# Peptides against a protein of PDB entry 3C66, part 21

Target 1, 189 residues: chain A of PDB entry 3C66
Amino acid sequence: KSWANLFEKNDFFFRYKFYLEITAYTRGSDEQHLKWSGLVESKVRLLVMKLEVLAGIKIAHPFTKPFESSYCCPTEDDYEMIQDKYGSHKTETALNALKLVTDENKEEESIKDAPKAYLSTMYIGLDFNIENKKEKVDIHIPCTEFVNLCRSFNEDYGDHKVFNLALRFVKGYDLPDEVFDENEKRPSK

## One batch from the design tools (peptide; aimed at target 1 V137 D138 C143)

Design b2_p16_3_s4 (made by RFdiffusion4, then SolubleMPNN; from b2_p16_3, 5 letters changed)
Fold by OpenDDE base, seed 2:
Structure b2_p16_3_s4 (fold): chain B 189 residues (1-189), chain A 16 residues (1-16)
Amino acid sequence: as target 1 above (189 residues)
Amino acid sequence: TSPPASRIENSVFTPE
């Protein structure tokens, strides 16, 4: 398939066995989130470049569009729970305890003025060049550099009560439901 | 306790 197909949803989430998730979290205003997530998204290409040069990584392909979601988040504990449970099919069901903000409900009085957590998630599909199936790959350094790059941009982003950033390595069968259409079957183990 | 401002999870892995 052509390189261009990687920027369409198409089969991107079926093409790779492994993915790196990059999630920007904001508990605050939509404007705050737009700035924070926009910054994170603008730096993803630099992370890809750093990943591509690692000996164990054969391919690092970004999905070009972020996935957006928001939840009513009345407490700090709720915000911590979101950050803990989001990004994995195994744990994402815990998010059902929170009110998902949708176009249909966003104007409801109980939702419109409620504190919200905003999420923007970018995905990188990974293919590996390893000699032995038991060989470990370490991407901690480029991920740390990416985090530092994003966090150092503005002092305001040091407020972890508002702004957070997570990088998570996941297997394709454990991707969040949001990446699949209703007619698509989740990849098997 | 509040979680760290940034998370890097499973950055060392076996791709199997």
Scores: peptide ipSAE 0.500, ipTM 0.882, DockQ to the pose 0.441
OpenDDE base, seeds 1, 3, 4, 5: peptide ipSAE 0.498, 0.488, 0.495, 0.494; ipTM 0.881, 0.872, 0.872, 0.873

Design b2_p16_4 (made by RFdiffusion4)
Pose (drawn by RFdiffusion4):
Structure b2_p16_4 (pose): chain A 189 residues (1-189), chain P 16 residues (1-16)
Amino acid sequence: as target 1 above (189 residues)
Amino acid sequence: SMAKATLKTDMNFTPD
């Protein structure tokens, strides 16, 4: 074999059938999002611990990098549809109605200056100890405990017209396009 | 203080 093989990119978004995504939203400024998403990202490892000790959870595997994007966001209505539609491949297409900030356009006049909404998503890939028969697996408490941990006593993130946090349980075939690069086809049926 | 939070899917599910 060769050195090139050792350094082959991992296949995180193909190896699991289930993912938990944690999303920090900011309809505000760049530094408002830096602090906010920074706080949330700092707590994600705790969710891994809370999840992984559970009977039923075989592994809770965090990816190493948040997925980041922002859109020009004029209206409150837009910010809300972003939260609604972002996260699933079935629905993320609706985001095309808004202008996405890219490598090419981040420097343009009508974009550099426009109010923006910011997203930061982390992925925890899940694998399961499948109990007995096909049964429901409840991981609600550790998810809400994680939410309650996303707080600061010296910084108010209470204005939800600005700051928001969301979690999604998403099957592998339904992961957002952003997680697969230019090479990779996405998982199927 | 903390931001509004939402669980966008059911956290009680049956894995395939």

Design b2_p16_4_s1 (made by RFdiffusion4, then SolubleMPNN; from b2_p16_4, 5 letters changed)
Fold by OpenDDE base, seed 4:
Structure b2_p16_4_s1 (fold): chain B 189 residues (1-189), chain A 16 residues (1-16)
Amino acid sequence: as target 1 above (189 residues)
Amino acid sequence: SSAKATLKTSLSFIPD
């Protein structure tokens, strides 16, 4: 079973009405983030498996490529703001208050040596059974289990000042801008 | 638990 071959990746963010976003946050070194995000990413398949067996879920399809971003993050308040505002189109504009690290600016001395928050975001497209459209679907349990699995892997990952993990349920029209190419139109409601 | 703070949205919903 290869998820990469099941669906065209080009239309992934248009294919589903609903998405689960999984974001690993690190306020620390890039090395710390690589370890943390790598762990989270390695466990996503387990979450998918748990989602797929839920009666209300027809499809749980992971987008295999993580979205990577980083911000200059001088304060803990900035880090909290990132975690609060990231992952939703309606709130992501608040991130404009922070300096996004880009390939163009990363070598600037003021950015290179600045404290950073690193983000790695995985997406799972969700399709629900038509028969269950009027029924409440609860994915809280598998999501909680996933978080606990990741957080319990290493004691260091219990430090919320450095390592965080967020799961967000979003509609396609509320996906972050980063998932769309410049020439793509955001899905409508 | 650390999990509560991690879930940024409701994960119990009617999928429509």
Scores: peptide ipSAE 0.205, ipTM 0.823, DockQ to the pose 0.523
OpenDDE base, seeds 1, 2, 3, 5: peptide ipSAE 0.189, 0.200, 0.196, 0.203; ipTM 0.819, 0.821, 0.818, 0.820

Design b2_p16_4_s2 (made by RFdiffusion4, then SolubleMPNN; from b2_p16_4, 6 letters changed)
Fold by OpenDDE base, seed 4:
Structure b2_p16_4_s2 (fold): chain B 189 residues (1-189), chain A 16 residues (1-16)
Amino acid sequence: as target 1 above (189 residues)
Amino acid sequence: SSAKFTLKTSLSFIPD
């Protein structure tokens, strides 16, 4: 069974207590973002494989589709703010200070020609081997290797002013609103 | 050179 057939969209963000978010950021053209995010997405499978072999991880399941968003991003400070605040329900409200690009507004002159930050976010649901001992799980190694693999693919991806990559470990109740449908209730603590 | 990436959270945790 392909990974795509294992997860109906409908309960993925309710199945796990923990998620790893992988966000590719681009402040530049849509073409630049497509190349960068496409590369990152293509490597997520390798990260999953490395996570699955860790003794503390029982399951690492990738969500099959990225979440795409873009913001008007006139300044470098705005780009830093996006990277700081995105990916957590606790902090995402700060992004309301920026203009979200939507299908409804993308053709507005003020938005069409504006500098943009593009975001592609991949999610990995994590289940842990909860043995009776609270053992510390450390995923720094596989995550660092993943980032190095993505960033080393092209020299252009070394430009942090344009291309960024973030990893966030998030609890299900702190997932961004974008992962839930309008009628879905956010997981409780 | 280790590629800089943003860790928004600790990647070392005790599962609850």
Scores: peptide ipSAE 0.146, ipTM 0.776, DockQ to the pose 0.607
OpenDDE base, seeds 1, 2, 3, 5: peptide ipSAE 0.131, 0.141, 0.135, 0.139; ipTM 0.765, 0.772, 0.767, 0.769

Design b2_p16_4_s3 (made by RFdiffusion4, then SolubleMPNN; from b2_p16_4, 8 letters changed)
Fold by OpenDDE base, seed 4:
Structure b2_p16_4_s3 (fold): chain B 189 residues (1-189), chain A 16 residues (1-16)
Amino acid sequence: as target 1 above (189 residues)
Amino acid sequence: SSAAFTHKTSLSFIPD
């Protein structure tokens, strides 16, 4: 069964206590982002496979679709801020200082031609083998391998001014608002 | 080697 059939969209972000967020960032053209994010997305399956074989990980389930967003990003500092603040409910309010590009505003002259940061975020739900021992789970190795795989694919992806890739381990209650529908209440602690 | 990626959080944790 394809992963697409395993998850009803409706409960994925309530099903797990822990999530791994994979965000591809591009400060450049939409075409650049499509290539970069498409590459990252194409490799997520390999990361999942590496996570599943780790001791302490019972399940690593990818969400089937990326979350797409873009911001007007006039400066490098803005781009750094986006990368710092995005991906956590605790910090995402800082992004309100930037103009979110929407279908409603994308054709506005001030937005259409503005420098943009594009974000594509993939989510992996994680379930752990909670044996009686509080054993430390370390996912640095597979995550590092994944990033290296993505970054090494094309020399252009070494330009951190344009292309970035971030991984964040997030608890369900700290997921970004974007993953919930307007009528959904975020998970409690 | 420039860090190939940003770890926004620790990727080492104890599951609760």
Scores: peptide ipSAE 0.216, ipTM 0.813, DockQ to the pose 0.576
OpenDDE base, seeds 1, 2, 3, 5: peptide ipSAE 0.192, 0.042, 0.202, 0.169; ipTM 0.806, 0.705, 0.808, 0.761

Design b2_p16_4_s4 (made by RFdiffusion4, then SolubleMPNN; from b2_p16_4 with M2S D10S M11L N12S)
Fold by OpenDDE base, seed 2:
Structure b2_p16_4_s4 (fold): chain B 189 residues (1-189), chain A 16 residues (1-16)
Amino acid sequence: as target 1 above (189 residues)
Amino acid sequence: SSAKATLKTSLSFTPD
């Protein structure tokens, strides 16, 4: 089955019980974000390869397109809040306290020149090969190696005030709303 | 380490 079929959204966010979210954050310029997110995205395939060879993982399938969002982010505390709350349906409502930048509002004077946090999120669908429900799967090592690989690429990416990277393990029912179309029903628990 | 702060959830889990 060709990876090509995973380039389309289709039922990707319904196929798996578990997902790994990889979010690149930038509080800075769109150009800074493009470079940072592009780097992170370029390394996702290496992470997938490392996940696939783990005994407990049957399948690690990347969704090949990033989800892009940006928020007005006037303070460092707001940036920390975004990084804490984003990536989970349970917590994402806290982001409503911030102004989401959209194509409709991006030219508004209050938004155009405002400090922004940019987010690019990649998803990996996970299927596990666990015979015994008591067995634990640990993906910490490949994830840590991935983070180190991205962060070590350029010294500038060590500045946590500007550049951040987060990995989140989520259940399908707790995926952010952005992954679903308006007519799609969120997966149940 | 910077890596610990990056991991927002436990990456050691038992699938349901």
Scores: peptide ipSAE 0.133, ipTM 0.781, DockQ to the pose 0.511
OpenDDE base, seeds 1, 3, 4, 5: peptide ipSAE 0.120, 0.060, 0.131, 0.126; ipTM 0.771, 0.624, 0.779, 0.776; seed 3 fails the geometry check

Design b2_p16_5 (made by RFdiffusion4)
Pose (drawn by RFdiffusion4):
Structure b2_p16_5 (pose): chain A 189 residues (1-189), chain P 16 residues (1-16)
Amino acid sequence: as target 1 above (189 residues)
Amino acid sequence: FKDVTNYDEFKNIIPD
């Protein structure tokens, strides 16, 4: 074989059928999002610990990099549809109605200056100890405990017209396009 | 902030 093989990109978004995504939103400034998403990102490892000790959870595997994007966001209505529609491949298409900040356009006049909404998503891939028959698996408490941990006593993130946090349980075929690069086809049926 | 999570997804997980 060759050295090129050792350095082949991992296949995180193909190896699991289930993912938990944690999303920090900011309809505000760049530094408001830096602090906010920074706080949330700092707690994600704790969710891994809380999840992984559970009977039923075989593994809770965090990816190493947050997925980041921002959209021009004039109205409160837009910020809300972003939260609603972001996270699933079935629905992320509705985000095309808003202007996405890219490598090309981040420097443009009508974009550099426009108010923006910011997203930061982390992925925890899940695998399960399948109990007995097809049964429901409840991981609600560790998810809400994680949410309660996303706080600061010296920084108010209480204005939800600005700061928001969301979690989704998303099957592999339904992951957002952003996680698959230009090479990779997405998982199927 | 507001938690806009749908917790039914985390209460009703049925693995393959």

Design b2_p16_5_s1 (made by RFdiffusion4, then SolubleMPNN; from b2_p16_5, 5 letters changed)
Fold by OpenDDE base, seed 2:
Structure b2_p16_5_s1 (fold): chain B 189 residues (1-189), chain A 16 residues (1-16)
Amino acid sequence: as target 1 above (189 residues)
Amino acid sequence: MKDTTDYSQFKNIIPD
């Protein structure tokens, strides 16, 4: 398939065995999240460029649209739990203990004015250039540089009580449910 | 509160 066809959701989450997830977290206002997530999203292209030049990386392909979610998040412990559990099918069921904000419930009095955690997640599909299954790839440098770039952009983003950023290496069979449509079957191991 | 990224996950990727 052409590069252009890979920007369609249709088969992006089935095309690769491996993904890099980039999640921007905000426990604050929607306006704060829009600024933070927008910054992170704007820098993903730079991360892709740095990944593509690594000898062990054959392809680093970004999905163009973020996935958005928000939870009622009354405590700091809840915010830590979200960051620990989100981004993996194995652990995401723990988030059921929190109230997911939806279009159907966002106007409820108990939700409308409640403290919220906002999440924006970007995905990069990865294909590796490995001749032997025993070879290892290291991507920690470009990932570290990306996080530092985002965090250093504004002094306000140094407040980890409000703004967080997590990168996760995930196998295709362990992607969160949100990336699949109701009619799509999760990739098998 | 710290960044939640464990960079150890990126150092020894075995693409199986």
Scores: peptide ipSAE 0.577, ipTM 0.917, DockQ to the pose 0.725
OpenDDE base, seeds 1, 3, 4, 5: peptide ipSAE 0.570, 0.572, 0.573, 0.571; ipTM 0.915, 0.917, 0.916, 0.915

Design b2_p16_5_s2 (made by RFdiffusion4, then SolubleMPNN; from b2_p16_5, 6 letters changed)
Fold by OpenDDE base, seed 3:
Structure b2_p16_5_s2 (fold): chain B 189 residues (1-189), chain A 16 residues (1-16)
Amino acid sequence: as target 1 above (189 residues)
Amino acid sequence: MKFTTDLSEFKNIIPD
C-alpha cells in the first residue's frame, strides 16, 4: 500500500482496534482556538515519531484531518463537562444538553454572540506488539512530553480556563460518532 | 513556563 492510500479516510477508523485521541479545547475566541489547535496539530507528528520507537508499539498512524466542533458554553461547569464527556461514544450523549454550533445555526443571534467552546481532535491509530492480552504498554512518557511541549510553547496556554489539551485512549467501537459517516456502521467489539 | 501533566494512566495501557 502506498503512503497516499494509508491516509485516506476510507477505512482509517475501521483499520485499528485502538486509537489515541488528541483534543485541543478553547473556551474563548475562534482566533484563540485557531492558534492553539494549530500548534497542537503541528506537534502531533513528533508524538507519532516517539510512539513508533517504543517497544510494544507496532504502528502509530496519524489521521491527517482534524475533527472540528464547537458548543455554546455559558459556564465553566459546561466547559468541564465537555472535557469530561467528549471523546467516547459511551459518554458523548451528555453533550446533547449543550447547543452544538452548526453551519445552519451559527448566524442565530443567541448562538453568534454566545460564549463558545471549540474542539479540534486528532486521531492516531495504534497497533501493538503484544502476545498476551494482559501485557501492559507504557506510553506515558511521549504523551507527557507532547502535552508539556504544547502547554509550554506560550505562557497564555497555561490558562486552563481558556486552553486545555486532553489525550484519550479508546477502542474502535467506542470512537465518537463524528468519525463515521451516516451510512457507516460502528465497529463492533 | 513549563507545565507538568499527570498521565499516569498511560503507564498501564492494556490493549486487550
Scores: peptide ipSAE 0.412, ipTM 0.839, DockQ to the pose 0.443
OpenDDE base, seeds 1, 2, 4, 5: peptide ipSAE 0.394, 0.374, 0.366, 0.372; ipTM 0.834, 0.834, 0.832, 0.834

Design b2_p16_5_s3 (made by RFdiffusion4, then SolubleMPNN; from b2_p16_5, 5 letters changed)
Fold by OpenDDE base, seed 3:
Structure b2_p16_5_s3 (fold): chain B 189 residues (1-189), chain A 16 residues (1-16)
Amino acid sequence: as target 1 above (189 residues)
Amino acid sequence: MKDTTDYSEFKNIIPE
């Protein structure tokens, strides 16, 4: 498949069995999130480069556009819950307890002035260079270095009450619903 | 709160 096809949403999320999700979280202002997520997004290519050179990884292809969402997030517990539940189809239904901010509701007084958690999620499709399903791949080093790189850019990004960054390894069948169109069938196990 | 990434899982990925 051509690189051009990797930039199409519907093709990308059916192409790989495995994905690395990179989510930048911000509990604060939209401006804070724009800066934080923009930084994280700008470094994703560096992570890809580090993943590609690992012997167990055949392909690491980024989806170039982030997925953006925001929730009303009145408490720190809500913010922790978002970070725990987001990024997996198995758990994302728990987010229904929170108010998703949409274009339709963003101007409502109760939403407009509410504390918010902003999420920007980048995806990397992974293909592994292993013949035996029992073989293990270690990606923790490049992932840790990536997080450290993002966190160290500005001292303010060390405030975990505001800024968080999580990486999640997911299988295609467990991708969040956001990556699929309404008429698309989720990949099976 | 700390970053929510469990790197222990990243050390032993089994592509099944």
Scores: peptide ipSAE 0.437, ipTM 0.905, DockQ to the pose 0.683
OpenDDE base, seeds 1, 2, 4, 5: peptide ipSAE 0.398, 0.403, 0.423, 0.402; ipTM 0.899, 0.902, 0.904, 0.900

Design b2_p16_5_s4 (made by RFdiffusion4, then SolubleMPNN; from b2_p16_5, 9 letters changed)
Fold by OpenDDE base, seed 3:
Structure b2_p16_5_s4 (fold): chain B 189 residues (1-189), chain A 16 residues (1-16)
Amino acid sequence: as target 1 above (189 residues)
Amino acid sequence: MKFTSDLSQFKNIVPD
């Protein structure tokens, strides 16, 4: 089956049991986020290449489209909460305490000029080449190299008050709701 | 506590 059929959104989040989530966070301007997220996205292919050559990894397949979201983020504590709670179905309900920015509400006076946290999330589907399910896989080296590559690109990206980058290993049944359409049923354990 | 992306968790991924 041609690589072209693998990029159809419809089955990507059902195809793998495991996913690596890569989220670029920005508490600042939309322009700052566009530059930061664009850089992170441009380096994802390098991470995939490094993952594919690991003996324990059978497949590392990136989803081509980022998921974008933004929240009203009045405090640094709110920004830390977003980073702690985002990326898992188990914890994402805590984000309901913050105002999600949408196309419908973005022009409201209370939202338009409010401090915002922007999120851009990339997904990599993972299949493992492990005979024994108890065998451990080590992917920390490629992931660390990826984070260092992104953070070292510009001195401004060292400011953790503005720019953050998180990687999360997630099971398919614990993916955030954003990856599923309204009519799609979440994968079961 | 400041969210530190502790990538040490990726040393011991168990795909179960």
Scores: peptide ipSAE 0.394, ipTM 0.839, DockQ to the pose 0.486
OpenDDE base, seeds 1, 2, 4, 5: peptide ipSAE 0.373, 0.370, 0.370, 0.376; ipTM 0.840, 0.842, 0.840, 0.841; seeds 1, 4, 5 fail the geometry check

Design b2_p16_6 (made by RFdiffusion4)
Pose (drawn by RFdiffusion4):
Structure b2_p16_6 (pose): chain A 189 residues (1-189), chain P 16 residues (1-16)
Amino acid sequence: as target 1 above (189 residues)
Amino acid sequence: DMIFDEDEDNKFLSAS
């Protein structure tokens, strides 16, 4: 074989059938999002610990990089549809109604200056110890405990017209396009 | 609730 093979990109978004995504939102400024998403990102490892000790959880595997994007966001209505529609491949298409900030357009006049909403998503891939028969597996408490940990006593993130946090359980075929690069086809049925 | 169920496609939880 060759050195090129050792350095082949990982296949994180193909190897699991289930993913938990944690999303920090900011309808505000760049530095408001830096602090906010920075806080949330700092707590994600704790969710891994809380999840992984559970009977039923075989592994909770965090990816190494947050997925980031921002949209021009004039109205409160827009910020809300972003939260609603972002995260699932079934629904992320509705985000095309808003202007996405890209490598090309980040420098343009009507974009550089426009108010923006910011997203930062981390993925925890899940694998399960399948109990007995087809049964429900409840991981609600560790998820809410994680949410309660996303706080600061010296910084108020209470204005939800600005700061928001969301979690989604998403099957592999339904992951957002952003996680698959130009090469990769997405998982199927 | 964050409940895994094979018959469902997803679950959503908001901190708000």

Design b2_p16_6_s1 (made by RFdiffusion4, then SolubleMPNN; from b2_p16_6, 7 letters changed)
Fold by OpenDDE base, seed 3:
Structure b2_p16_6_s1 (fold): chain B 189 residues (1-189), chain A 16 residues (1-16)
Amino acid sequence: as target 1 above (189 residues)
Amino acid sequence: MMIYDEDKDEEYLSSS
Protein backbone atom coordinates (compact mmCIF):
# COMPACT_ATOMS: atom_id res chain seq x y z
CA LYS B 1 0.00 0.00 0.00
CA SER B 2 1.47 3.33 -1.07
CA TRP B 3 2.30 5.96 1.56
CA ALA B 4 -0.38 8.09 -0.08
CA ASN B 5 -3.10 5.76 1.16
CA LEU B 6 -1.79 6.02 4.72
CA PHE B 7 -2.44 9.76 4.77
CA GLU B 8 -6.00 9.63 3.53
CA LYS B 9 -8.22 11.51 5.98
CA ASN B 10 -10.93 8.89 5.74
CA ASP B 11 -10.28 6.98 8.96
CA PHE B 12 -7.29 8.68 10.59
CA PHE B 13 -9.26 9.98 13.58
CA PHE B 14 -10.86 6.56 14.09
CA ARG B 15 -7.72 4.48 13.57
CA TYR B 16 -5.93 5.19 16.85
CA LYS B 17 -6.99 5.09 20.48
CA PHE B 18 -4.58 7.91 21.35
CA TYR B 19 -3.49 11.13 19.69
CA LEU B 20 -0.90 13.79 20.35
CA GLU B 21 -2.15 17.28 19.52
CA ILE B 22 0.41 19.96 18.72
CA THR B 23 -1.07 23.47 18.78
CA ALA B 24 0.70 26.68 17.87
CA TYR B 25 -1.01 29.76 19.31
CA THR B 26 -0.51 33.37 18.25
CA ARG B 27 -2.15 36.45 19.73
CA GLY B 28 -1.07 38.99 17.14
CA SER B 29 -1.08 39.39 13.38
CA ASP B 30 -1.83 36.80 10.74
CA GLU B 31 1.72 37.26 9.48
CA GLN B 32 3.16 36.45 12.90
CA HIS B 33 1.03 33.32 13.07
CA LEU B 34 1.99 32.13 9.59
CA LYS B 35 5.66 32.29 10.53
CA TRP B 36 5.20 30.64 13.93
CA SER B 37 2.83 27.88 12.84
CA GLY B 38 4.89 27.22 9.73
CA LEU B 39 7.97 26.70 11.87
CA VAL B 40 6.16 24.35 14.28
CA GLU B 41 4.66 22.34 11.43
CA SER B 42 8.07 22.01 9.76
CA LYS B 43 9.49 20.40 12.92
CA VAL B 44 6.72 17.83 13.51
CA ARG B 45 8.58 15.20 11.48
CA LEU B 46 11.48 15.43 13.94
CA LEU B 47 9.12 14.78 16.84
CA VAL B 48 7.66 11.77 15.02
CA MET B 49 11.15 10.35 14.55
CA LYS B 50 11.89 10.74 18.25
CA LEU B 51 8.59 9.13 19.25
CA GLU B 52 9.04 6.14 16.93
CA VAL B 53 12.26 5.07 18.64
CA LEU B 54 10.74 5.03 22.14
CA ALA B 55 10.15 1.66 23.70
CA GLY B 56 6.44 0.95 23.79
CA ILE B 57 5.51 3.08 20.78
CA LYS B 58 4.58 0.93 17.81
CA ILE B 59 3.45 3.74 15.50
CA ALA B 60 3.59 7.52 15.52
CA HIS B 61 1.69 8.67 12.45
CA PRO B 62 1.28 12.37 11.63
CA PHE B 63 -1.84 13.72 9.99
CA THR B 64 -0.63 15.91 7.15
CA LYS B 65 -3.24 18.69 7.27
CA PRO B 66 -3.18 21.35 9.98
CA PHE B 67 -6.44 22.47 11.53
CA GLU B 68 -6.80 26.25 11.54
CA SER B 69 -9.04 28.41 13.71
CA SER B 70 -9.10 31.93 15.07
CA TYR B 71 -11.02 33.72 17.81
CA CYS B 72 -11.63 37.30 18.75
CA CYS B 73 -9.34 37.64 21.75
CA PRO B 74 -9.67 41.04 23.43
CA THR B 75 -7.77 40.20 26.64
CA GLU B 76 -4.84 38.18 27.91
CA ASP B 77 -7.27 36.27 30.11
CA ASP B 78 -9.17 35.20 27.00
CA TYR B 79 -5.91 34.00 25.47
CA GLU B 80 -5.11 31.93 28.56
CA MET B 81 -8.63 30.49 28.51
CA ILE B 82 -8.23 29.43 24.86
CA GLN B 83 -4.98 27.64 25.67
CA ASP B 84 -6.56 25.90 28.65
CA LYS B 85 -9.80 24.80 27.00
CA TYR B 86 -8.85 24.05 23.39
CA GLY B 87 -7.99 20.53 22.26
CA SER B 88 -10.47 18.43 24.24
CA HIS B 89 -14.13 17.72 23.57
CA LYS B 90 -14.76 17.88 27.33
CA THR B 91 -13.58 21.48 27.60
CA GLU B 92 -13.97 23.03 24.15
CA THR B 93 -17.53 24.24 24.87
CA ALA B 94 -15.99 26.98 27.01
CA LEU B 95 -14.71 28.51 23.77
CA ASN B 96 -18.32 29.31 22.84
CA ALA B 97 -17.95 32.39 25.05
CA LEU B 98 -15.61 33.81 22.39
CA LYS B 99 -16.40 34.81 18.84
CA LEU B 100 -15.08 32.31 16.32
CA VAL B 101 -13.78 34.03 13.21
CA THR B 102 -15.19 32.52 10.02
CA ASP B 103 -15.14 33.36 6.33
CA GLU B 104 -18.72 34.56 6.74
CA ASN B 105 -18.07 37.00 9.60
CA LYS B 106 -14.44 38.10 9.14
CA GLU B 107 -15.45 41.31 7.36
CA GLU B 108 -17.83 42.46 10.10
CA GLU B 109 -16.60 45.71 11.66
CA SER B 110 -16.64 44.24 15.17
CA ILE B 111 -14.42 41.34 14.06
CA LYS B 112 -12.20 42.77 11.31
CA ASP B 113 -10.17 45.06 13.56
CA ALA B 114 -10.47 43.05 16.77
CA PRO B 115 -7.46 41.44 18.44
CA LYS B 116 -7.29 37.77 17.47
CA ALA B 117 -5.83 34.52 18.67
CA TYR B 118 -4.81 32.17 15.86
CA LEU B 119 -4.54 28.40 16.30
CA SER B 120 -2.86 25.80 14.12
CA THR B 121 -3.10 22.18 15.27
CA MET B 122 -1.26 19.10 14.04
CA TYR B 123 -2.21 15.57 15.07
CA ILE B 124 -0.11 12.45 15.58
CA GLY B 125 -1.87 9.10 15.91
CA LEU B 126 -0.22 6.80 18.44
CA ASP B 127 -0.25 3.01 18.67
CA PHE B 128 1.41 1.39 21.66
CA ASN B 129 2.92 -2.03 22.20
CA ILE B 130 0.62 -3.48 24.86
CA GLU B 131 2.85 -6.49 25.58
CA ASN B 132 4.46 -4.79 28.54
CA LYS B 133 1.44 -3.21 30.24
CA LYS B 134 3.79 -2.10 33.00
CA GLU B 135 6.16 -0.20 30.74
CA LYS B 136 5.27 3.42 31.13
CA VAL B 137 5.94 5.13 27.83
CA ASP B 138 7.33 8.53 28.73
CA ILE B 139 6.90 10.95 25.85
CA HIS B 140 7.86 13.95 28.01
CA ILE B 141 11.46 14.07 26.83
CA PRO B 142 10.84 14.17 23.07
CA CYS B 143 7.94 16.60 23.57
CA THR B 144 10.06 18.95 25.68
CA GLU B 145 12.89 18.78 23.15
CA PHE B 146 10.40 19.66 20.43
CA VAL B 147 9.09 22.68 22.34
CA ASN B 148 12.61 23.89 23.03
CA LEU B 149 13.56 23.45 19.38
CA CYS B 150 10.63 25.58 18.21
CA ARG B 151 10.99 28.27 20.90
CA SER B 152 14.73 28.68 20.38
CA PHE B 153 14.48 29.26 16.63
CA ASN B 154 13.84 32.99 17.01
CA GLU B 155 14.17 35.24 20.06
CA ASP B 156 10.73 36.71 19.30
CA TYR B 157 9.14 33.35 20.05
CA GLY B 158 10.16 33.77 23.68
CA ASP B 159 7.30 36.26 24.10
CA HIS B 160 4.60 34.13 25.72
CA LYS B 161 2.11 37.00 25.45
CA VAL B 162 2.16 36.47 21.69
CA PHE B 163 3.49 32.99 20.88
CA ASN B 164 2.59 29.75 22.62
CA LEU B 165 2.95 26.04 21.94
CA ALA B 166 1.08 23.20 23.59
CA LEU B 167 1.20 19.43 23.27
CA ARG B 168 -1.84 17.49 24.49
CA PHE B 169 -2.27 13.75 24.79
CA VAL B 170 -5.90 12.97 23.96
CA LYS B 171 -8.01 9.83 23.70
CA GLY B 172 -9.86 9.31 20.43
CA TYR B 173 -13.28 9.79 22.02
CA ASP B 174 -12.16 13.17 23.42
CA LEU B 175 -10.83 14.67 20.17
CA PRO B 176 -12.17 18.14 19.33
CA ASP B 177 -15.23 18.35 17.08
CA GLU B 178 -13.14 20.02 14.35
CA VAL B 179 -11.57 16.70 13.30
CA PHE B 180 -14.91 15.08 12.42
CA ASP B 181 -17.23 15.80 9.54
CA GLU B 182 -20.87 16.57 10.31
CA ASN B 183 -21.91 13.10 9.20
CA GLU B 184 -19.27 11.30 11.28
CA LYS B 185 -20.00 9.85 14.69
CA ARG B 186 -17.46 10.49 17.41
CA PRO B 187 -15.58 7.37 18.55
CA SER B 188 -16.98 5.75 21.68
CA LYS B 189 -15.02 4.84 24.81
CA MET A 1 4.26 12.08 30.40
CA MET A 2 3.71 8.39 30.94
CA ILE A 3 1.09 6.95 28.64
CA TYR A 4 -0.14 3.59 29.82
CA ASP A 5 -2.95 4.00 32.26
CA GLU A 6 -6.11 3.98 30.16
CA ASP A 7 -7.79 5.65 33.12
CA LYS A 8 -5.27 8.46 33.31
CA ASP A 9 -6.58 11.89 32.66
CA GLU A 10 -5.38 13.87 29.68
CA GLU A 11 -1.68 14.65 29.78
CA TYR A 12 -0.88 18.21 28.83
CA LEU A 13 2.44 19.90 28.16
CA SER A 14 2.30 23.65 27.71
CA SER A 15 5.16 26.00 27.02
CA SER A 16 3.03 28.96 28.08
Scores: peptide ipSAE 0.039, ipTM 0.712, DockQ to the pose 0.678
OpenDDE base, seeds 1, 2, 4, 5: peptide ipSAE 0.032, 0.036, 0.034, 0.034; ipTM 0.703, 0.720, 0.708, 0.709; seed 5 fails the geometry check

Design b2_p16_6_s2 (made by RFdiffusion4, then SolubleMPNN; from b2_p16_6, 5 letters changed)
Fold by OpenDDE base, seed 5:
Structure b2_p16_6_s2 (fold): chain B 189 residues (1-189), chain A 16 residues (1-16)
Amino acid sequence: as target 1 above (189 residues)
Amino acid sequence: MMIYDEDKDSEFLSAS
């Protein structure tokens, strides 16, 4: 598709004022997450297609690669906190209370066998056919259909203690730090 | 339903 060749990472996260974040969560094994996130990622193009046909949406372009992260997640409350706080610059600092798993620390005894939450996040850049701030666009239907599509693929994905899926509408200035390089300044409001 | 506002805070549109 033509959009797949249009954007570099730095261009993508500065090009749009609005983004849709799609995050697949797994509190379980890496194998479980690979299957779950892989399924979600494989269906993103269908969501894009559904968004593009809405009159209020001018452009819906996916970023080609997921962002991957994992945290030590000893409790269900921690897992709920991750789902609540992740995906927004305003709230992501709360995640500092958890241990981020990295290539450098993954073999540490306290981390290696610890329960983990895995996150895979896809981004869609959005441009709207709206000139007046009073106008409304409803994207809840295609988003809900997308969630249902992913959840219905396997009965195991009905276990919300293990598998979760969230879609967040974010502004460019509120994107998580992970999408920017250290030398890049995040977009201004 | 989403209100178009450049100053609107980020929000959850769907979660499961």
Scores: peptide ipSAE 0.074, ipTM 0.787, DockQ to the pose 0.643
OpenDDE base, seeds 1, 2, 3, 4: peptide ipSAE 0.090, 0.045, 0.084, 0.070; ipTM 0.769, 0.691, 0.772, 0.778; seeds 1, 3 fail the geometry check

Design b2_p16_6_s3 (made by RFdiffusion4, then SolubleMPNN; from b2_p16_6, 6 letters changed)
Fold by OpenDDE base, seed 2:
Structure b2_p16_6_s3 (fold): chain B 189 residues (1-189), chain A 16 residues (1-16)
Amino acid sequence: as target 1 above (189 residues)
Amino acid sequence: MMIYDEDKDSEYLSAS
């Protein structure tokens, strides 16, 4: 099976029980976000390589297309909320309190010049080689190394008021709605 | 800490 088939949306978000979400956040300009998210995305392959060599990980497959979203983000508290609530179906409804920027509304006067938080999210599907259900695999180290790698690339990326990076380990049934088409049903537990 | 656990809820790692 060619790697090309894995990069198509097709059944990617139904194929694995576990996913690693990598989200780059920017509260600033779209130009700032483009640079930051582009850097993060360029390093995902390195994270995959580190995950693949961990004992207990059978497969780490990246989905190559980023998911993009942006919100009107007038306060720092709103920015913190976005970072806390995004990436989980359990919590993403809290984001309804914020105005999602869309192609339909982006030119509205109240939105066009408003402070924004930009989000770019990459996904890695994970398959574990665990014979005993009691066995655990710690992915904290490679994830932390990845964060440090991205943050250390430029001094500007040390400003947490503007740039943030989060990794979330999620179950397939808890993936955000954005990964599914309107005609697709969310995986069950 | 991000640990695989089938019975555990989703884990979040924020860059400090």
Scores: peptide ipSAE 0.213, ipTM 0.827, DockQ to the pose 0.828
OpenDDE base, seeds 1, 3, 4, 5: peptide ipSAE 0.177, 0.190, 0.183, 0.194; ipTM 0.818, 0.820, 0.818, 0.835; seeds 1, 3, 5 fail the geometry check

